# Peptides against a protein of PDB entry 3PUK: the designs that were tried, part 188

Target 1, 227 residues: chain A of PDB entry 3PUK
Amino acid sequence: ERGLKSVVWRKIKTAVFDDCRKEGEWKIMLLDEFTTKLLSSCCKMTDLLEEGITVIENIYKNREPVRQMKALYFISPTPKSVDCFLRDFGSKSEKKYKAAYIYFTDFCPDSLFNKIKASCSKSIRRCKEINISFIPQESQVYTLDVPDAFYYCYSPDPSNASRKEVVMEAMAEQIVTVCATLDENPGVRYKSKPLDNASKLAQLVEKKLEDYYKIDEKGLIKGKTQS

## One batch from the design tools (peptide; made by RFdiffusion4, then SolubleMPNN)

Design b2_p24_3_s2 (from b2_p24_3, 11 letters changed)
Fold by OpenDDE base, seed 3:
Structure b2_p24_3_s2 (fold): chain B 227 residues (1-227), chain A 24 residues (1-24)
Amino acid sequence: as target 1 above (227 residues)
Amino acid sequence: DEEIEKEFKKLEELRKKRKELEKE
């Protein structure tokens, strides 16, 4: 009943832990609010220990330097998380750790990406975007991390139309990350409602799925799969 | 060092492609 959790864990293991693994080396892992929830939903501390993580730390909290150890940052591409990273490795401050491996859960905006590149490039050993922007709940159930999604999508107030569009776009993007994680290109099904939100979301998802597979590392375009 | 640069370059290329597709 929790097959999606296993799939997500396997994706993280392959994309993050296996990618930066070095035999006999332990790392400190830094998490933010989202990735804390994500990992807690699909693994245990014992699993992380097996992957060479000695301790997990909250990126938002003040931490003592451990300069002899490398740090694994598994964080969302937000200004808050990025700023905390920059404080750890910024040019004006002493480095908290020996080096950094950065794995973003989603596309990092250019402004933040350029800021990291300009300030901390010498300290970074890896920088990747993993594209896992959801929390697995059940085997085929997940939770999107889109603030106020319910409020704006179901608001009858026309003044919220612009915000509704932004929310719909964000939801579509996260659904695509689910599909990418599952390595599926599913047919989109929806139930029509008076507000036609489901139809619009379905169209956005379909478009984004096409875009995702066009830019896949292998350049593979997958056909529709059955769901 | 060279490997890091290659990784960043690859990432930048993917980011660029994504932006181009989103504009269409």
Scores: peptide ipSAE 0.204, ipTM 0.762, DockQ to the pose 0.789; fails the geometry check
Fold by OpenDDE base, seed 2:
Structure b2_p24_3_s2 (fold): chain B 227 residues (1-227), chain A 24 residues (1-24)
Amino acid sequence: as target 1 above (227 residues)
Amino acid sequence: DEEIEKEFKKLEELRKKRKELEKE
């Protein structure tokens, strides 16, 4: 058993596939770059077929309409992915699919969310944020998908300060998604670094963990666990 | 569609709660 990969798959199965499952219904699934990597890391095509997915399409590519089928969008809340979705459903006369189920891997910014709501609300059957924004590598290893994280976190250029803050927020959020997926609320441990990035990140993680459990599905605050 | 509206409303409420907690 691949521990973390199995946990991630079970989370996706419950939060996405079970949530939108309808007996006898097949869906087309749209993936972006991140979710392609995510699913590839924790499942096989046969697994997706068992979940009612007939075909997988890349959201960034031009696709022929399949107007008779509903589409499952499992995507990151990025301008690029959202724009591709909007192109699929932005025009009433040129919808690519019958309807959409949207599952974001992270918090969708207000600007993007409002844009979706304003333009495509009639086509959306589900819209959820499931908070899985990491790639499981092995049983106890994961990677974060934050572009240029190393560059900005360790950049001595003060002009990158704002971007560094954004990167740290993104990293903290992804770490929280790991904890949430594993159903853990750890006491944050870190090794100090010269630029104090570890300390700042730890504080962000602790704050976000607290917020997450306050508004979780159970409505309970989980105590700190050993990890 | 009532069902669609309900889904968005629920999500908006969750988003609002999250923002409020982040400000505290």
Scores: peptide ipSAE 0.221, ipTM 0.771, DockQ to the pose 0.743; fails the geometry check
Fold by OpenDDE base, seed 5:
Structure b2_p24_3_s2 (fold): chain B 227 residues (1-227), chain A 24 residues (1-24)
Amino acid sequence: as target 1 above (227 residues)
Amino acid sequence: DEEIEKEFKKLEELRKKRKELEKE
């Protein structure tokens, strides 16, 4: 079995780098907090160079324009990251780069998508959503990027109920991205005690997995796999 | 640019399909 890190790298290579690769062309890559951690966990700078990336930049930082080069944005679909992108290519701002290739690590909400479409569409050569919303730590070990997940899921405070639901939804989505990356449709197992959080999460995961495999690029409905 | 427009249309179609499945 291939290590999770290698699987993730292979997914990124095929979904991002191979998708926008042009012979002899170098790009600047823009990363956010999550994708910085993601790439650092599964590749080296030398790997990125081989994929035509000359330099990597933090999307949150002020950057000097390089107007003659195209930019590859590998970012999470968050308001913060999207806002930074909009500053780079927005109609009210001077374009920092020649053009943009955008790859989101997850589904981009309609509000953000519409905002991008309305303001920056003419600068975007590619825009794709790639379901990779986890960080591989070691073989078969990963972490979810859901802030305060522990706090809200285990909080007895009823005022946190709405936030708990949001967190669980986010966790479910990220678990599905792991399964998609591993090309698995697992039978979900869980313990329901002391709270029914695990059961609820399992149901969300199962539903999302079903939806994902119905519309996968291969057009194949995959049966349940062992996990 | 036709290519850019095509890109967004394709993405929108995929998004629409996903939403339709989520409603079922």
Scores: peptide ipSAE 0.198, ipTM 0.751, DockQ to the pose 0.685
Fold by OpenDDE base, seed 4:
Structure b2_p24_3_s2 (fold): chain B 227 residues (1-227), chain A 24 residues (1-24)
Amino acid sequence: as target 1 above (227 residues)
Amino acid sequence: DEEIEKEFKKLEELRKKRKELEKE
């Protein structure tokens, strides 16, 4: 009840499963590397069965067509995952499933979004961005899926400055998704170090939080709260 | 088809708003 895992599951249940659920209908769920880890961290297969998922498959793997079944894609908005989706629905002859419900874990870039819209729009019943880009580990602990974050953030090499900025941006985005999932607008606290990474990250998070709540679909604008 | 278009339109509007805010 109190754990971050339960909160994440509740968010996924509401944003994904409840959104596309039809009584008596079963779906195949397609996952990528990130969403596999995400779901594994916060639910069991029995939970997915209760939500109308008959089988889960890896989107990156070759799969046999099941043309009578609708597919639920819960994937990250990456070129790799999107390309796999496009292969499933890119042409009438290539359609592996009856229809697609797509739920992205984060904001889908324009290039990928436009590609999907142009190629597969007729096969898509739902297309949403649900903003869950973190892995809950414990009740109050989560991890960010940012490659080499530690290395670049703490690198003394100035040549890594550009990469450091990209990493910090990605980290900030994912922290915002945590806040969004928790439905909180926290005052950001940090301990400064000589590299001032914490301060910079805090500023990015604060800015992104502000942006998130300004465009909240629920129309909820929250002030800073203690978290 | 109409429902699909509406969903995409809503999503596009949100995306547009986000992009505008990020530029500020």
Scores: peptide ipSAE 0.225, ipTM 0.773, DockQ to the pose 0.765

Design b2_p24_3_s3 (from b2_p24_3, 9 letters changed)
Fold by OpenDDE base, seed 2:
Structure b2_p24_3_s3 (fold): chain B 227 residues (1-227), chain A 24 residues (1-24)
Amino acid sequence: as target 1 above (227 residues)
Amino acid sequence: DKEIEEEYKKLEEKRKKRKELEEE
């Protein structure tokens, strides 16, 4: 059995650190709220040092320029995180760092992607979406980063219907990232709940799993696996 | 500059494929 924390770390190492590695080069790493939790759950500071990270910084904080160093942005594709990145590189005369390597934890919306391309493209050496949007807790336990998921999914208020759909979509996507990280295509099991939310979520997961494996980097279509 | 352009092109192609699958 594979420990989820170890699997997540290996994925990050391969998809992020190995991808932007240059011999003898140190980088500053910028993290947001989610990626801070993610890395804290699966690695130590010593591990990051071994990967060529000299300092980790919070992207939301005001930071002093270090213009001679390149920056590794490991962030979620949110307006808040993207705006902070844009502030770092939006002005030619006021760039915080020498260049940027950007790795998003999930699919970056077109609006944000286009905004980055239009304003900061010349400063970006790498831009990838690595599709890790969960926090590993134990060997087979993870936490979804979906605020108020319980509230909206079980709310009897019809005014929350739109938000409920957004939450379910986000949950489904994050579950798929777990499966992808574990290299599994499981049959989905669920327990029926009021309003049949579990069934809807299961359908979303199945669809997204299929889509993921169709476009995965390995080009392998995997059948259902026993989990 | 060419390297950066190629990087964006690859990412855009991947994004396009994903979007097409989601619309099916």
Scores: peptide ipSAE 0.246, ipTM 0.799, DockQ to the pose 0.770
Fold by OpenDDE base, seed 5:
Structure b2_p24_3_s3 (fold): chain B 227 residues (1-227), chain A 24 residues (1-24)
Amino acid sequence: as target 1 above (227 residues)
Amino acid sequence: DKEIEEEYKKLEEKRKKRKELEEE
């Protein structure tokens, strides 16, 4: 099946589960709000069991230690999720699990990355960024996770200019993750608007797509696949 | 642990390369 949900699942299976899978080993998987929605949109619990996940836990909640088991963290690179991880493995706290496999849904900022490295490096068996920052809704429909995007992008208030730029950057990054997941390098087209938001977004997407494919794991540079 | 160190090294190298490309 070539639906977006199946594509996303296949990507997660390959990038996350296959990457850390060991025969006969079960892991606890920690999810945040975004990844809970993501997995719920593209798989069933039975699928996770087949991938060696015995239990899924919410990273934001207080959890009982299971010190004999390794933990798979599939989380967003946000301060909130990272802080929860740090509480599980931080140098000032007792480890809740035997070891950690961390898979971020997007690029982890330097500040957070350095914080993890400084405090939890000895507990981390894997640390990767897999670039999936959207929710598949239908076969060809997805939702971007950019808070207040509509409000800031269309706000006439100049005080929102800085926030608008941040939102545009985040949207561009997430669109690139969609393209990467679909294995596409589209020719971006847009209709100009008074605020030229579409043009700005298109430029950001094109730039990020170029960078992504230059650095992709396959070492391939793709030409434009769509007009 | 050598394995852990290598993991971070690989990630750092990838991150560095990404940053370099973004600056071009």
Scores: peptide ipSAE 0.205, ipTM 0.749, DockQ to the pose 0.755
Fold by OpenDDE base, seed 1:
Structure b2_p24_3_s3 (fold): chain B 227 residues (1-227), chain A 24 residues (1-24)
Amino acid sequence: as target 1 above (227 residues)
Amino acid sequence: DKEIEEEYKKLEEKRKKRKELEEE
């Protein structure tokens, strides 16, 4: 029986480790706060060693250069993580590693993407977005990484309306990543609530699921599945 | 250099397609 953790690990293995694997090559892996939690939830250090990772480093920490080794950046597309990456490769004379493989857990905003491209493109061997923006907990339980979601979604303050929309969009996107990870295109079911947040979220999820499968790398459009 | 360029091109195309679908 494959729990959610095993499914997540399998996706990471395929999308990240298999994608950048070279025979006999070891890499340093750089993690941020989110990806540290993500990997900790679904694998062990021994698993990472099997995938050719020699050491794990925190991207936020000051690190000594290891110029003979390539670095695998498995990070969230945040300004903080991107800035740390840019510090590692922004200067031609002061590159910390031989080359970079970058895998973002979610869609990287254009501003950050363009900044990376402009500054560090020559050092980047891979740059991909893998769409894993949740943490597996129990067998079928997961948590979303949407800060203050509960606050904005249920806020009676009309001044938070725009923020609520942004939060709902983020939640929908992350739910889609769960479905994609599970290889499911579920029919969305919900119970109505006074604020109709469930209905709005359901609509967003349905739309985003459709979009995801239309642009799936495999070129496959899946029908609705039961979940 | 060619490989890197192709990598970015592929990613940019994917990103573009995503944006187009989101705008529909």
Scores: peptide ipSAE 0.245, ipTM 0.794, DockQ to the pose 0.759
Fold by OpenDDE base, seed 4:
Structure b2_p24_3_s3 (fold): chain B 227 residues (1-227), chain A 24 residues (1-24)
Amino acid sequence: as target 1 above (227 residues)
Amino acid sequence: DKEIEEEYKKLEEKRKKRKELEEE
């Protein structure tokens, strides 16, 4: 079995690089905090060079215009990352690059999506949601990018109940992206705990998995797999 | 431009369907 890192790389290669590849064309790639970690976990700079990336830039930093080159944005659908993109293409005078290819790691909220559509649509050659919101660590190990997940999930304080729900929702969504990346519909298993957090999370995952496969572009309907 | 519009349309349709399913 190929490790999770290789699976993630193959997914990114297919969904991002192959999607926007043009022979002989080099692009600048813009990354945010999450995608920097993601790519660092599953590829090398040499791999990116082979995919036509000449340089990697941090989207949060001020960057010099390179108006003759197209930009590949591989970013999270967050207000911060989107705002940085909008500053790059928001006006004709402010365009830093020739054109943009945008690939979001997850579902982009309507508010952000509409802002992009309204202000930068003419500069965008691609806009995709690739559904990778986890970091592969090892062959079958990954981490979720949910701040303070441990704290809120295990907090006995009822005042944290609302935040706990938000965290669980985010975790469930990211687990679904793992399953999507692995092309699996796993049977969810858990050990019950007094706080029943595992059960709640499992239910959320199952629901989201069902929803994902119902709208899968591949039209794949899979039964539960042993994962 | 048409290609971009079609791409956005497809994405919007997918997004709409997802939202509908999440509300069920």
Scores: peptide ipSAE 0.219, ipTM 0.772, DockQ to the pose 0.766

Design b2_p24_3_s4 (from b2_p24_3, 10 letters changed)
Fold by OpenDDE base, seed 1:
Structure b2_p24_3_s4 (fold): chain B 227 residues (1-227), chain A 24 residues (1-24)
Amino acid sequence: as target 1 above (227 residues)
Amino acid sequence: DKEIEEEYKKLEELREKRKKLEEE
């Protein structure tokens, strides 16, 4: 019944989540404006939890370090998003997370790609470009009713967690809170006002999906799993 | 370090192949 939304979700699951999944491991996911809208359009927080995401954070905001957690960056290849990533890992003493998995929604320009390699290569466990830039902002209306619940901050301070069990307990409590909040009051709404915009969006998605499969058939895009 | 280096090598190879396909 979700049609294109289900197809998009399956692609993200295969290309991103399955690609970096490790048994028993949770990750923090960093999103930008575009990927927030994209995921909001095709999944729920409970779906992300099943994929090993404990919390989602806005990449543009200042965030407290969680050095014991690996970070999954699902972002657009823009200077703004890349600069935010570089600030997270640019200094050895100030790394916000244990390691990074980066998935770009489209082709990353050489200038940005080379900048990442030069500055943060040792922190990156995975870097891929996936053709998943399907939703143009001009064609959709997004409403965040409960933004604070959507981007749940990790607390208490992870640096004070002496044992894995304490960290896991805190994570579990937060996960339950986020799930309950989002299930009771889903803070993200997706609406297409003009019928023509909805049609245009569907056509764009279909075209991009076709292109994706064409490239995949040629062996250029592989869902190889590495932890 | 070797694993990370291999990761970037693979990505670079894919990027080059993609560029060639887009030019065709």
Scores: peptide ipSAE 0.053, ipTM 0.605, DockQ to the pose 0.162
Fold by OpenDDE base, seed 4:
Structure b2_p24_3_s4 (fold): chain B 227 residues (1-227), chain A 24 residues (1-24)
Amino acid sequence: as target 1 above (227 residues)
Amino acid sequence: DKEIEEEYKKLEELREKRKKLEEE
């Protein structure tokens, strides 16, 4: 009950499944690489069945049309995943499913959002951002999905400075999603290292947390807490 | 269609608000 996995599952259940659930209706769920890992980390197939998912499919794979069924897309807001979605609904001839419910794991860039709106709006029943961009590993442990984060953060090569900044930004964003999921505004703690990466990351996290809670839909402003 | 448009509108408003706050 106290585990991060349980918290993540509850969030997904509330934000995704409860949002689009209709009694007696089954959906096909489309996952990408990240969401496959995410769901695998916090639920079982039986849990998904209980939520009205008949089958899960990889969005990147070529799939046979099931035109009588609605599709639940739980995907990251990446060009690759979005392009796959667009192929599923881009034309009448290409329409693979009856309708789409789209839930992004993070903020969808304007370019991608507008592209979806322009091409597939008639097929979309839901389009939401749920802000879960991490993988729970243990009860209180999570992993950030930032490619090559370790390499760039600890690279002594100054030529990687720009890449390091991008990585840290991505890490900070994902940490904020963890906090959002936990509904916490934690005081950020870190141990300083010679490269001061931890300090920089902490500053980014703090800034992003402030921004997040300013626009919290629940209207809740929480003080710093120890978690 | 109207319901969908309203949903998009709400999402867009939230997105814009977030963008403004990030710029401050």
Scores: peptide ipSAE 0.026, ipTM 0.587, DockQ to the pose 0.745
Fold by OpenDDE base, seed 3:
Structure b2_p24_3_s4 (fold): chain B 227 residues (1-227), chain A 24 residues (1-24)
Amino acid sequence: as target 1 above (227 residues)
Amino acid sequence: DKEIEEEYKKLEELREKRKKLEEE
């Protein structure tokens, strides 16, 4: 069953499309590798058309300017994606579009955020972080986008310990985004043997969940829910 | 213009709160 896909789509619709929608206005949507996979997993092209998207473009590709149209950037907060955006609206180049609406899938690092603010602030009509950094597969199944997670988490080499911790943090953060999307604070279940990776990850998730709800837009702290 | 400024302000406040919590 694929209930999670519907939840993710509803979140994107509310957080992104409804947020920037103007009646009768069409936008060009720019996607990166992650958001292409994300949208492909939870919607169809017809759904995007209904949301006022005329065409989808790959942010990494060279594109012809469409200066009369506004652009919706739904991208991950990575240097590569941000650099592509900056090329579209940077002071050194002609603007490819009329204006930009930017929606990041996760927390944008300060370095990248400040870079955007300094160079393209006049072109930006919206800039938000929507906290969807996972790919829904089935009803309660999702894929995390953490490079080399399997390799580092299950590596017997002690030299990878530091990288393992970074990966664990990234995984925990993405799991929290799932919970946020589902509006749930679930109890975490895990099997710790033979390695304690699962227990460590569970602890990180619990901590980050607490932090997330403390800074929720509504200032609400939710209790644990049943999975 | 004012709406954009308010949105950025809100986002920055949330980012700052997150940063503080992550540092604890």
Scores: peptide ipSAE 0.031, ipTM 0.594, DockQ to the pose 0.789
Fold by OpenDDE base, seed 5:
Structure b2_p24_3_s4 (fold): chain B 227 residues (1-227), chain A 24 residues (1-24)
Amino acid sequence: as target 1 above (227 residues)
Amino acid sequence: DKEIEEEYKKLEELREKRKKLEEE
């Protein structure tokens, strides 16, 4: 059984495809490295066709303009992905597509958000942040997309302390997105280690979970659930 | 375009709300 994969797909369908779907309209979908893996893990091309996606394109690659079609950008809020988007719709370049629907997999930093607004606001029909920053592997298994997480978290080098904090913050955020996707507000449990990484991460997760559910789109605050 | 402006406004409001909550 692929419980987590099904949950992730259902979330994407509701948050992305249902949000921008128009009857009889086809869109080109632009993906980055992360979202390519994400969709590949939880759906088939036939599923995407049913959702009105005619073609999938890699945002990092040079692409031919299809100016008569609208584009759905399902991308991570990274400088690389945003820069590629800006090249497609930036004021200094001709638009590759008719308009853009942008769905970020996570919170978009202010710097990137402002850059988008300043450069190509007129081309954007939707701009939303969804909370899916993990890859479902098995029914209850997921992978966090945090580069070099293991290396920095367990590095004895004190020079990596700053990077470790950044990594842990990113991990905490992604864990919260998993919980949100699963509709859970867990009581976080952990085993203490010499570096107390698990404890620190747990604290970050708990804090972020609290914040997330306070601003839940459904206007509901959930109590602690079993984890 | 009014629709686009409204979209950005909604997003900004959500972002601001999130920031305020994180500051509390």
Scores: peptide ipSAE 0.028, ipTM 0.592, DockQ to the pose 0.690; fails the geometry check

